Peptides against a protein of PDB entry 3JWR. Designs and how they scored, part 85

Target 1, 323 residues: chain A of PDB entry 3JWR
Amino acid sequence: TRELQSLAAAVVPSAQTLKITDFSFSDFELSDLETALCTIRMFTDLNLVQNFQMKHEVLCRWILSVKKNYRKNVAYHNWRHAFNTAQCMFAALKAGKIQNKLTDLEILALLIAALSHDLDHRGVNNSYIQRSEHPLAQLYCHSIMEHHHFDQCLMILNSPGNQILSGLSIEEYKTTLKIIKQAILATDLALYIKRRGEFFELIRKNQFNLEDPHQKELFLAMLMTACDLSAITKPWPIQQRIAELVATEFFDQGDRERKELNIEPTDLMNREKKNKIPSMQVGFIDAICLQLYEALTHVSEDCFPLLDGCRKNRQKWQALAEQ
Target 2, 298 residues: chain A of PDB entry 3JWR as posed
Amino acid sequence: TRELQSLAAAVVPSAQTLKITDFSFSDFELSDLETALCTIRMFTDLNLVQNFQMKHEVLCRWILSVKKNYRKNVAYHNWRHAFNTAQCMFAALKAGKIQNKLTDLEILALLIAALSHDLDHRGVNNSYIQRSEHPLAQLYCHSIMEHHHFDQCLMILNSPGNQILSGLSIEEYKTTLKIIKQAILATDLALYIKRRGEFFELIRKNQFNLEDPHQKELFLAMLMTACDLSAITKPWPIQQRIAELVATEFWEQGDQVGFIDFVCTQLYEALTHVSEDCFPLLDGCRKNRQKWQALAEQ

## One batch from the design tools (peptide; aimed at target 1 L189 A190)

Design b2_p27_6_s4 (made by RFdiffusion4, then SolubleMPNN; from b2_p27_6, 16 letters changed)
Fold by OpenDDE base, seed 4:
Structure b2_p27_6_s4 (fold): chain B 323 residues (1-323), chain A 27 residues (1-27)
Amino acid sequence: as target 1 above (323 residues)
Amino acid sequence: SMEKLLAEGIAAAERFGVPREVLEEYL
């Protein structure tokens, strides 16, 4: 209540002041309140507040509810990750000029999805959830956590005082929820790996068409992944710090695998193998990231800073791997 | 080697929960 009052009464700085249009954006210096203010600005500058008649207090409450439903004791998959994903989405929409290619409902859905895509993340991957026989593994066979994230998102959206979608028609609401679900599920990297070939082939053949509903859905999925992985594109000092957070979380999982599951973790989840991080990052960039940002840049050339950042970080990690 | 880097990329993707069989099929 006190936090809500403070947020709702605060003056929201401009996107320019907050630098949230920059692909090089960092949240490291921001307080939790400032991240919430940034989030309000994203909704406002994307015309979502006006177009969907969001009440300021309701939006504030919703943002705080989303933030509250991320765990504070998780090193990487926390509110700051979700916030950075949403900021990258905002930058891609504005600076990357993707806003002009999407409907207002798609933009609304993507922003909500970006903020919500890892809700109640437990700092362990789907494999751990499955192997630990967690109750969630009984509900879903695949994309266990992504389904849970969507369920949490839906719960919050329907909670009293958090109904930021109350201004939508029934049809708009249904459409928005469909896109949110698809976008959150798309953050399962396994689905990215399965589907990206179709996207890259369409780009290669110069056959990509956003007017095709299937290709639109595919693009939204790829865009979500691009934002979810966007840490790899950040300026080197930021990239290094985020890579440390990622490594910390996976090492924590490795420790739990030893303790709780009585298994030896893989090298990349083994804290004793920190020296493999640079080469791992190079391989991850080559296998997973580069083609995505190349394809995204082909769709919108103004997204080039993401590709450029990824390439620069590859060089930096490669140099460390050679030491 | 490029092969080693790719192998480490695959392993990195596995950390995020991508099954090895999916990686082998699509990479």
Scores: peptide ipSAE 0.363, ipTM 0.872, DockQ to the pose 0.805
OpenDDE base, seeds 1, 2, 3, 5: peptide ipSAE 0.056, 0.164, 0.030, 0.350; ipTM 0.760, 0.794, 0.689, 0.864; seed 3 fails the geometry check

Design b2_p27_7 (made by RFdiffusion4)
Pose (drawn by RFdiffusion4):
Structure b2_p27_7 (pose): chain A 298 residues (1-255, 281-323), chain P 27 residues (1-27)
Amino acid sequence: as target 2 above (298 residues)
Amino acid sequence: ATEIEEAKEAWEEAMEELIEAQEEAEE
């Protein structure tokens, strides 16, 4: 509660000061309070705060709530992951220049989604909770964890003093939630795989076009995956360390080059054809793929 | 190189199995 007091009264530094406009950004050295501040700057500089009548008091309580609903004991899938994703999402809309390509309802949805796409993640994959017959698997059909991450995001938005959406017309609120659901579900790697082929062709055939309502919402799913694992596009010292966490969390459940080839370079290449200013992601990606390959050969 | 190819194939197989499990659950 004091955390709210101190937060809802601190000055939010500029985006330039926070270096959150950068695809090469890092959080290692930020405090907890600082990361929440960057998030406020994100909402503010995307005009989400003014266009949706958000009260500083409410947005702060909500951001703090999402922060406290990420598990601390979880290696990689903690708050800093949701944060590093939203920042990548933010950097994509700004420096990658995509904001000029989509509506205010879509931008708000993507940010809220990128922040909460892994809420209450218990450090284990969909494959494991299905095979271990976790009650969550009994409750949800496909994309089990991602359904849960959303159930949580929504639970928080309906919480008192957290309705950062309270300013929306009922129609607006209704379709924003629809997009948020789509965004969070799209972070299921299985859906990314079972859909990307369709998208990679519209790109390959120089046919891809945003105006098409369907082609757009497909891209929105591809954008979510692009930020969800943007960590692989980081400078080597960072990618080195964040790979250490993904490493431990995986081994805990058990108790890189092939993946980048199979999952990543394919995707970031497509994102740059859609937006050239998004190339730093592709550059940082193959750059790390270069270092991991060299290490794989010892 | 062989180990990298095998690692890629492992990923493909794991994802195919997960997708098939989800399709079967939908049924």

Design b2_p27_7_s1 (made by RFdiffusion4, then SolubleMPNN; from b2_p27_7, 18 letters changed)
Fold by OpenDDE base, seed 3:
Structure b2_p27_7_s1 (fold): chain B 323 residues (1-323), chain A 27 residues (1-27)
Amino acid sequence: as target 1 above (323 residues)
Amino acid sequence: SEAIQQAKADLEKFFAERIAAEEKRLE
């Protein structure tokens, strides 16, 4: 395609030029092509292209395929969200110095997972899928959408001309897919809440050890969540804009819940409760975000900008909630 | 504030219910 030709022939700017190492990164001003260029740079600078013998054209095609398999009519869970998740992962790996703590396969898996973790997202959560008795709810017992996202990820990875993992051994491929699956599934916040206590306790007791396979898996899950939620850490103007997108999508779901399911939506998804957004954001930060970024910062102090950003945005939302 | 505490409680309740539902389905 012309798009593929353009991307494949384009000079990929440096990570510094693209600012993709910055935790404060914003994609708002970027074209779709530029987001694809950024993604190429992430793979390149993490040595994934070289280490796993990726063909440039195949990588370009894969990126475009991933982008294409996000829906444009979804306010938040679209390509830009996936891209921002991956960018945060890249920043955490590079600027946050987490790269030094992980294997190349883990890094490969995390980056693929970050880009893929919401593939074909429909703008509704697992609760809606379950309550609507969607066919997917019959296929999977838990994390319904995350399983679907992984299935979409696998489909793309196995599609002709998109096989960025073709340079891996069979064992490396299996390992990578396992980690990708675990990482995508970890983005279910219900699973995060279920597992985070163990992680926080290990950190609190100073017993956290990445040499332990179980703890490694746990850390990768927490890192995925930290990147997935990283909008909450962004500079305030960026945070506000993203929060509006999230609210829009949630309200769209709430409207559908009323119309299609004849149920009253929760306040989080109730358009009539817009005035509660600031308080809900503070609640979300306190309940979900703060401890995670605190713990992540304990693993790597260079991740502090995420924690600092989260704290600053909490203050901003709190001030709005008090008005 | 009370509103913040309520929002937090509602969020925690939402996820608790979700976790419980998933655990039940896994049994």
Scores: peptide ipSAE 0.271, ipTM 0.837, DockQ to the pose 0.868
OpenDDE base, seeds 1, 2, 4, 5: peptide ipSAE 0.186, 0.218, 0.255, 0.219; ipTM 0.788, 0.807, 0.823, 0.805

Design b2_p27_7_s2 (made by RFdiffusion4, then SolubleMPNN; from b2_p27_7, 13 letters changed)
Fold by OpenDDE base, seed 3:
Structure b2_p27_7_s2 (fold): chain B 323 residues (1-323), chain A 27 residues (1-27)
Amino acid sequence: as target 1 above (323 residues)
Amino acid sequence: SAAIEAAKKAIEEAMKERIEEEEKRLE
């Protein structure tokens, strides 16, 4: 395609020029082509292209295929969300210095997972899928959409001309797929809530050890969540804009719940209760976000900007809630 | 290349049980 030709022939700017090492990064001003260029730079600077002998054209095609398999009619869970998740992962690995704590296969898996974790997202949560009796709800009992996202990820990875993992040995391929699946599944917040207690306790007791395979898997899951939720850490103007996108998608679901399921939506999904957004954001930060970024900062102090951003946005949302 | 692709596909199928077990452990 013309798009592929343009991307493959383009000079990829440095990570510094693209500012993709910044935790404060915003994609709002970027074209789709520029987001693809950023993604190439992430793979390159993490040494993934070289270490796993990726063909440039294949990587370009894969990126475009991933982007194409996000829906454009979904307000928040689209390519830009996946791209921002991957950018936060890249920043955490580089600026946050987590790269030094992980294997090349883990890094490869995390980046692929970040870009792929919401593939073909339909703008509704697992509860809606279950209540609507969607066919996917018959295949999976838990983490319905996350299983679907992984299925989509695997489909793309195996598609002709998109096989960015073709240079891996059989054992490397197995390991990578395992980690990708676990990482995508970890983005189900229900699983995060279930598992985070163990992670926080290990940190609190100063017993956290990445050399332990179980703790490594736990950390990768927490890191995925931290990147997935990283919008809450962004500078306030960026946070506000993203929060509006999230609210739009949630309200769209609420409208569908009323129309299609004949149920009254929860406050989070209720368009009529938009005035509660600030207080709900404070609650979300307190219940889900703060401890995660605190724990991540304990693993790597260079991740502090994420925690600091989260704290600052809590203050901003609290101020709005008091008005 | 074809042999590697076939091998990788076979590995994906063989890993299904293992991956499902890991998923259950994480849930």
Scores: peptide ipSAE 0.084, ipTM 0.682, DockQ to the pose 0.018
OpenDDE base, seeds 1, 2, 4, 5: peptide ipSAE 0.034, 0.013, 0.030, 0.021; ipTM 0.618, 0.443, 0.584, 0.550; seed 4 fails the geometry check

Design b2_p27_7_s3 (made by RFdiffusion4, then SolubleMPNN; from b2_p27_7, 15 letters changed)
Fold by OpenDDE base, seed 2:
Structure b2_p27_7_s3 (fold): chain B 323 residues (1-323), chain A 27 residues (1-27)
Amino acid sequence: as target 1 above (323 residues)
Amino acid sequence: SEKIEQEKKEIEEAMKERIEEEEKRLE
């Protein structure tokens, strides 16, 4: 395609020029082409292209295929969300110095997972999929959408001309796919809530050890969640705009719940409860976000900007809730 | 090696078949 030709022939700017190492990064002013260029730079600067012998054209095609398989009519869970998740992962690996704690296969898997973790998202949560008796709910009992996202990821990776993993050995390939699956499934917030207690307890007791395979898997899951939720850490103007996109998608679900399921939506999904957004954001930060970024900062102190951003946004939301 | 490449292809084919079966089930 013309798009592929343009991307493959383009000069890729440095990570410094693109500012993709910054935790404060915003994609709002970037074109789709620029987001693809940023993604190429992430793979290159993490040494993934060199270490796994990726062909440039294949990587370009894969990026465009991933982007194409996000829906354009979804307000928040679209390509830009996946791209921002991957950018936060890149910043955590580079600026947060987590790269030195992980293997190249783990880094490869995390970056692919971050870009792929919401593929073909429909703008509704797992609860809606279950209650609407969607065909996907017949395939999977738990983490319905996350299983679907992984299936879509696998489909793209196996599509002709998109096989970015062709340079891996059979054992490396199997390991990478296992980590990708675990990382995508970890983005189910319900699983995060179930598992986070173990992670926080290990940190509290000073027993956390990345050399333990189970603890490594747990850390990768927590890191994925930290990147997936990273909008809450962004500078206030960026946070506000993203919060509006999230609210739009949730309200669209609430409208469908009324129309299609004949139920009253929860406050989070209820358009008529827009005035509760500030207080709900404070509650979300306190219940879900703060402890995660505190624990991540304990593992790597250079991740402090994420924690600091989260704390600053809590203060801003609290001030709005008091009006 | 040729053996590794062949094994990778077999895994990829098996994965494609599984995805296609799941897609048909969802139609």
Scores: peptide ipSAE 0.029, ipTM 0.537, DockQ to the pose 0.015
OpenDDE base, seeds 1, 3, 4, 5: peptide ipSAE 0.016, 0.030, 0.027, 0.026; ipTM 0.488, 0.662, 0.434, 0.473; seed 3 fails the geometry check

Design b2_p27_7_s4 (made by RFdiffusion4, then SolubleMPNN; from b2_p27_7, 16 letters changed)
Fold by OpenDDE base, seed 1:
Structure b2_p27_7_s4 (fold): chain B 323 residues (1-323), chain A 27 residues (1-27)
Amino acid sequence: as target 1 above (323 residues)
Amino acid sequence: SAQIQADLEAIRKAMEERIAAEEKRLE
């Protein structure tokens, strides 16, 4: 396609020029082409292209395929969300110095997972899918959408001309797919809530050990969640704008819940309760976000900007809640 | 390897069939 030709022929700017190493990064000013260029730079600077012998054209096609399989009519869970998740992963790996703690296969898997973790998202949560008796709800009992996202990821990875993993051995391929699956599934907040206690306890007791395979898996899951929720860490103007996108999507779901399912939406999904957003954001930060970024910062002190951003935004939301 | 490519192709076909079946159920 013309788009592929343009991307493949384009000069890829440095990570410094693109500012993709910054935790304060914003994609608002970037074109779709520029987001694809940023993605190429992430793969290159993480040494994934060289280490796994990726062909440039294949990588470009894969990126465009991933982007294409996000819906444009979804307010938040679109390509830009996936891209920002991947950018945070990149920043955590580079600026946060987590790269030195992981294998190349783990890094490869995490980046692919970050870009792919919400593929074909429909702008509704697992609860809606289950209550609407969607066909996906018949295929999976738990983490319905996350299983679907992984299925989409696998489909793209195996599509002609998109096989960025073709340079891997059989064992490396199997390992990579396993990690990708685990990472995508980890983005289900229900699973995060279930597993986070073990992670926090290991850190509290100073018993956290990345050489333990189980603890490694647990850490990768927590890291994925930290990147997926990273909008809460952004500078306040960026945080506000992203919060509006999230609210838009949630309100759209709430409207559908009323119309299609004849149920009253929760406060989070209720357009009429927009005034509760600040207090709900404070609650979300306290219940879900703060401990995660504290724990992550304990693993790597260079991840502190994520924690600091989260704390600052909590203060801002609290101030609005008091008005 | 050739074996990896063959396995990938098989996985792709299985996934496409599953997706197609799901899309038909949504219509």
Scores: peptide ipSAE 0.037, ipTM 0.561, DockQ to the pose 0.017
OpenDDE base, seeds 2, 3, 4, 5: peptide ipSAE 0.008, 0.009, 0.021, 0.021; ipTM 0.400, 0.396, 0.458, 0.470

Design b2_p27_8 (made by RFdiffusion4)
Pose (drawn by RFdiffusion4):
Structure b2_p27_8 (pose): chain A 298 residues (1-255, 281-323), chain P 27 residues (1-27)
Amino acid sequence: as target 2 above (298 residues)
Amino acid sequence: VAEAEEAIEEAKEAWEETMEEEAALLP
């Protein structure tokens, strides 16, 4: 509660000061309070704060709530993951220049979604909770964890003093939630695989076009995956260390080059055809693929 | 180098198989 007092009264530094406009950004050295501040700057500089009548008091309580609903004991899938995703999402809209390509309702949804796309993640994959017959698997059909992440995001938005959406017309609120649900579900790697082929062709055939309502919402799913694993596009010292965490969390459940080829370069290449200013992601990606390949040969 | 290339191919195939199994659970 004091954490709210101190936060709701601190000055939010500029985006330039926070270096959150950068695809090469890192959080290793930020405090907890600082990361919440960057998030406020994100909402502010995307005009989400003014266009949706958000009170500083409410947004702060909500951001803090999401922070406390990520598990600390979880190796990689903790708050800093949701944060590093939203920052990548933020950097994509700004420096990658996509904000000029989509509505205010969509930008708000993507940011809220990127922040909560893994809420309450218990450090285990959909495959494991299905095979172990976790009650969550009994409750949800497909995309089990991602359904849960959303159930949580919504639970928090309906919490008192957390309705950062309270300023929306009922129609706005209704469709924003629809997009948020779609965004969070799209972080299921299985959906990314079962859908990317369709998108990779519209790109390959120089046919892809945003105006098409359907082609757009598909891209929105591809954008979510693009930020969800943006960690692979980081400078080597960072990718080195964050790969250490994904490493431990996986080994805890058990108790890189093939993946980048299979999952990543294919995607970031497509994102750059859609937006050239998004190339730093593709550059950093193959750059790390280069260093992992060299290590794989010892 | 050849053994590393083979290991990378096997690692890729493992991913493909896992994702085919997970994708089959979808509508």

Design b2_p27_8_s1 (made by RFdiffusion4, then SolubleMPNN; from b2_p27_8, 17 letters changed)
Fold by OpenDDE base, seed 4:
Formats: sequence, structure tokens, C-alpha cells
Structure b2_p27_8_s1 (fold): chain B 323 residues (1-323), chain A 27 residues (1-27)
Amino acid sequence: as target 1 above (323 residues)
Amino acid sequence: SAAAQAAIAAARAALAAAAAEAVSLLP
């Protein structure tokens, strides 16, 4: 396509120019082409292009294919969310120095997973998909959307001209796909809630060891969630704007729950309860986010900007909740 | 190895054949 030709011929700016190493990064001012250029830079600067012998055109095509398989009519769970998740992963790997703790295959898998983790997201959660008796709910019992996202990821990776993993051995390919699957499935917040206690307890007891394969897998899952939720860590103006996008999508689901399912939505998805957003954000930060970024910062102190951002946004939301 | 790459390519071809409708979603 013309888009592919333009991307493949473009000079890719440095990570410094693109600011993609910054935890404070925002994509709001970036064109779709610039987001694709940023993504190429992430693969390049993580040495993934070199180490896995990726053809530039194939990588460009793959990025554009991933981007195309996000829906444009979804307020939050779109290409920009996936891109920001991947950027946070890149920043955590580079600036957060987590790269030094992981294998090249784990890094490859995490970056692919971050970009792919919400493919074909429909702007509704697993509960809605299940309650609506959607065909996807017949295919998967749990983590319905995350299984679908992985299926879409696998489809793209195997599509002609998109085979960015063609340079891998059979064993490397299998390992990479396993990690991608685990990472995408880990973005189900229900699984995060189920598993996080083990991670936090290992940290609390100073028993956390990345040389343990089970603990490594657990860490990769926690890191995926930390990147997926990273909007809560952004500078206040960015965080506030993203929270509006999230609220828009949730209210759209709530409106559909009323119309299609004859169900009164929860406060989180109820447009009439928009005045509760600040208090709900405080509750979300306290219940889900803070301990995760604390634990991540314990694993790598250079991830502190994520924790600091989360704490600052908690204060801002609390101040709004008191008005 | 070349044999490993051939096996990966064969697996991809089998998956791609099942995804014929999904190709329309690619650039």
C-alpha cells in the first residue's frame, strides 16, 4: 500500500527525538505514521531487528497490520492504547532498566504482546461479551477478549509479508509465542487480581527471584499489567484526558447494557454517575495500581517515575473528589 | 537452521490457509 511504502522509506528518528524512553510520553500530538515510526524505533533500539534478523519492510507491514486491526470507533481500547502500552514497556525496559533482567526472547514477546494485547477490541468488557451471548463467548470461557486478542495476534504474525518472527528457530518461535500468549492473557484484570498477591508477597518477603521460571512468568504478567494501566501514571493533563476517553468508552458500554441487555449499569459505566469519576479513580488507584507500581519499583528502582506519577494523580483525583 | 525455518514456514502456511477471511483486514 501507499502507507507501507511511505513508512518503509521514512527515516526513523532517534528514541531521544521521539521521547519514547520517557515515562511521561504522550502520543496526542503524533500522527499515525509517527506512531508507526516510534514502534520501529522501539524494535530497533531493543536490538530486536538485528538479533532476530527482521526485514524492515516486513516489520513495517506488521506494524501497519496491527494498527489496522484496532477499531477506530472505540474511544479508548484502540491503536493509541496499544501503542502507549508498548511505549511504556519500552520505557520500562530502557529507562526502567528492566531490559537487563530479561532475555531477548522475553523482550521480543513483551513488545509484540503490548502492541497486540487489545487487537479487535470492541469497547466492551468480558462481562458484556458473556452476557450478550456473543459468538466469542462460545469459543472461550474465561478471558474471552484476551484469547481473541491473542488469536488476532497469531493471525497477523502468520499472515503473508507480516512474519516478523521468521528469523527465529523453532524453539525460539515456540518460546516467543508462549510468552506472547501469557502476556496477552495477563492483561485480563481478573487474572491480575488473582495472581498479584503471590507477587506482592514475594516482594514483601524479599524472596522474589527472576531466576525462578515461575516467578519470571509472574513478573512478566505484572509488567504487562503495569504497562497496560500506565495511563494512570502519566502527567496530570495527560492522565485526565485519557480518563475522559476511558469514561467515554465505559459510558458507551453502560448505554448498551441498558438498551441491549436491559441492565442498569454499574456506577463505573453509568453516564448519570459521571460526578463519581474522581472518587472511582481514587478507588481504582488504591485497589489496583499503587501496590503494583510499588512492587515494580522494588524490582527496579528506575521505574519510580511510574509510582510517582500514580501517587501524584491519586492526589489530583482526591482533590477533585473533595469538591 | 534452514530445516527449522522450513518447519516454521509450513506451520504458518497451514494457519494462513485457515485465515483467508482475515487477510482482508491487513494492509
Scores: peptide ipSAE 0.021, ipTM 0.497, DockQ to the pose 0.012
OpenDDE base, seeds 1, 2, 3, 5: peptide ipSAE 0.020, 0.022, 0.007, 0.022; ipTM 0.560, 0.540, 0.426, 0.538; seeds 2, 5 fail the geometry check

Design b2_p27_8_s2 (made by RFdiffusion4, then SolubleMPNN; from b2_p27_8, 17 letters changed)
Fold by OpenDDE base, seed 1:
Structure b2_p27_8_s2 (fold): chain B 323 residues (1-323), chain A 27 residues (1-27)
Amino acid sequence: as target 1 above (323 residues)
Amino acid sequence: SEAAQQQIEAQKQALADLFAERVALLP
């Protein structure tokens, strides 16, 4: 395609020029082509292209195929969300110095998972999928959308001209797919809630050990969630804009819940309760986000900007809730 | 592995049948 030719022929700017190492990064001013260039830079600077012998054209096609499988009519869970999740992963690996704690296969899997974790998202949550009797709800009992996202990821990875993992051994390929699956499934917030207690307790007791395979898996899951939720850590103008996108998508779901399912939406998805957004954001930060970024910062102190950003945004949302 | 690839193709077909659509790919 013309798009593929343009991307494959383009000079990829440095990570410094693209500012993709910054925790404060914003994609708002970037074109779709520039987001693809950023993605190439992430793979290159993590040594994934070299270590796993990725062909440049195949990587370009894969990136564009992943991007194409996000819906444009979805306000938040689109390519830009996946791209920002991957950028936060990249920043955590580089600026947060987590790269040195992980294997190349784990890094490869996390980056693919971050870009793929919401593939074909329809702008509705698992609860809506269940209540609407969607065909996906017949295939999976738990983490319905996350299983679908992984299925889409797997389909793209194994499609002609998109096989960025073709340079891996059979064992490396199996390991990578296992980690990708675990990482995508970990983005189900319900699973995060179930597992986070073990992680926080290990940190609290100073017993956290990345040499333990179970604890490694747990850490990768927590890191994925930290990147997926990273909008809450952004500078206030960025956070506020992303919160508007999230609210738009949730209100669209709430409107559909009223019309299609004849149910009253929850406060989070109720357009008539827009004035509760600030207090709900404070509650979300306290219940879900703060402990995660505290624990992540304990694993790597260079991740502190995520925690600091989360704390600052809590203060901003609290001030709005008091008006 | 061939077995893994066969499983993937079976999964692709199952998904295509479920949604009456395949993933959008760039050629």
Scores: peptide ipSAE 0.149, ipTM 0.710, DockQ to the pose 0.014
OpenDDE base, seeds 2, 3, 4, 5: peptide ipSAE 0.021, 0.021, 0.027, 0.020; ipTM 0.601, 0.548, 0.537, 0.435; seed 5 fails the geometry check

Design b2_p27_8_s3 (made by RFdiffusion4, then SolubleMPNN; from b2_p27_8, 15 letters changed)
Fold by OpenDDE base, seed 2:
Structure b2_p27_8_s3 (fold): chain B 323 residues (1-323), chain A 27 residues (1-27)
Amino acid sequence: as target 1 above (323 residues)
Amino acid sequence: SAAAQAAIEAAKAALAALFAERVATLP
């Protein structure tokens, strides 16, 4: 396509020029082409292109295919969310120095997973999918959408001209797919809530060891969640704008719950309770985010900007909740 | 159950159709 030709021929700016190593990064001013260029730079600077012998055109096509498989009519869970998740992963790997703790296959899998983790998201949660009796709810009992996201990811990876993993051995390919699947499934917050206690306890007891395969898997899951939720860590103007997108999507679901399912939405998804957003954000930070970024910062002190951003945004939301 | 199996098969067929459509629209 013309889009592919334009992307493949474009000069890819440096990570410094693109600011993709910054935890404070914002995509708001970037065109779709620029987001694709940033994504190429992430693969290149993580040595994934070189180490796994990726063809430039194939990588470009894959990026465009991933982007195309996000819905444009979804307020938050779109390409920009996936791109920002991947950018946070890149920043955590580079600036947060987590790259030094992981294998190249783990890094490859995490970056693919971050970009792919919400593929074909419909702007509704697993509970809505279950209650609407969608065909996906017949295939999967738990983490319905995350299973679908992985299936979409696998479909793209196996599509002609999109096979960025073709340079891998069969064992590397199997390992990579296993990690991708685990990472995408880990973005189900219900699974995060179930598993995080083990991670936090290992950190608290100073027993955390990345050489243990189970603890490594647990860490990768926590890292995925930390990147997926990273909007909460952004500078306040960015955080506010993203929170508005999230609220819009949740209210759209709540409106559909009323209209299609004849149920009263929860406060989080109730447009009439918009005034509760600040207090709900404080509650979300306290219940979900703070301990995660504290634990991540314990594993790598260079991830502190994520924790600091989360704390600052908690203060800002608390101030709004008191008005 | 036979009903549960039929529902799974129908869902798989629907997903296969979606995947085929998506592949056809890839760049």
Scores: peptide ipSAE 0.023, ipTM 0.679, DockQ to the pose 0.016
OpenDDE base, seeds 1, 3, 4, 5: peptide ipSAE 0.056, 0.020, 0.010, 0.021; ipTM 0.729, 0.632, 0.320, 0.637; seeds 1, 4, 5 fail the geometry check

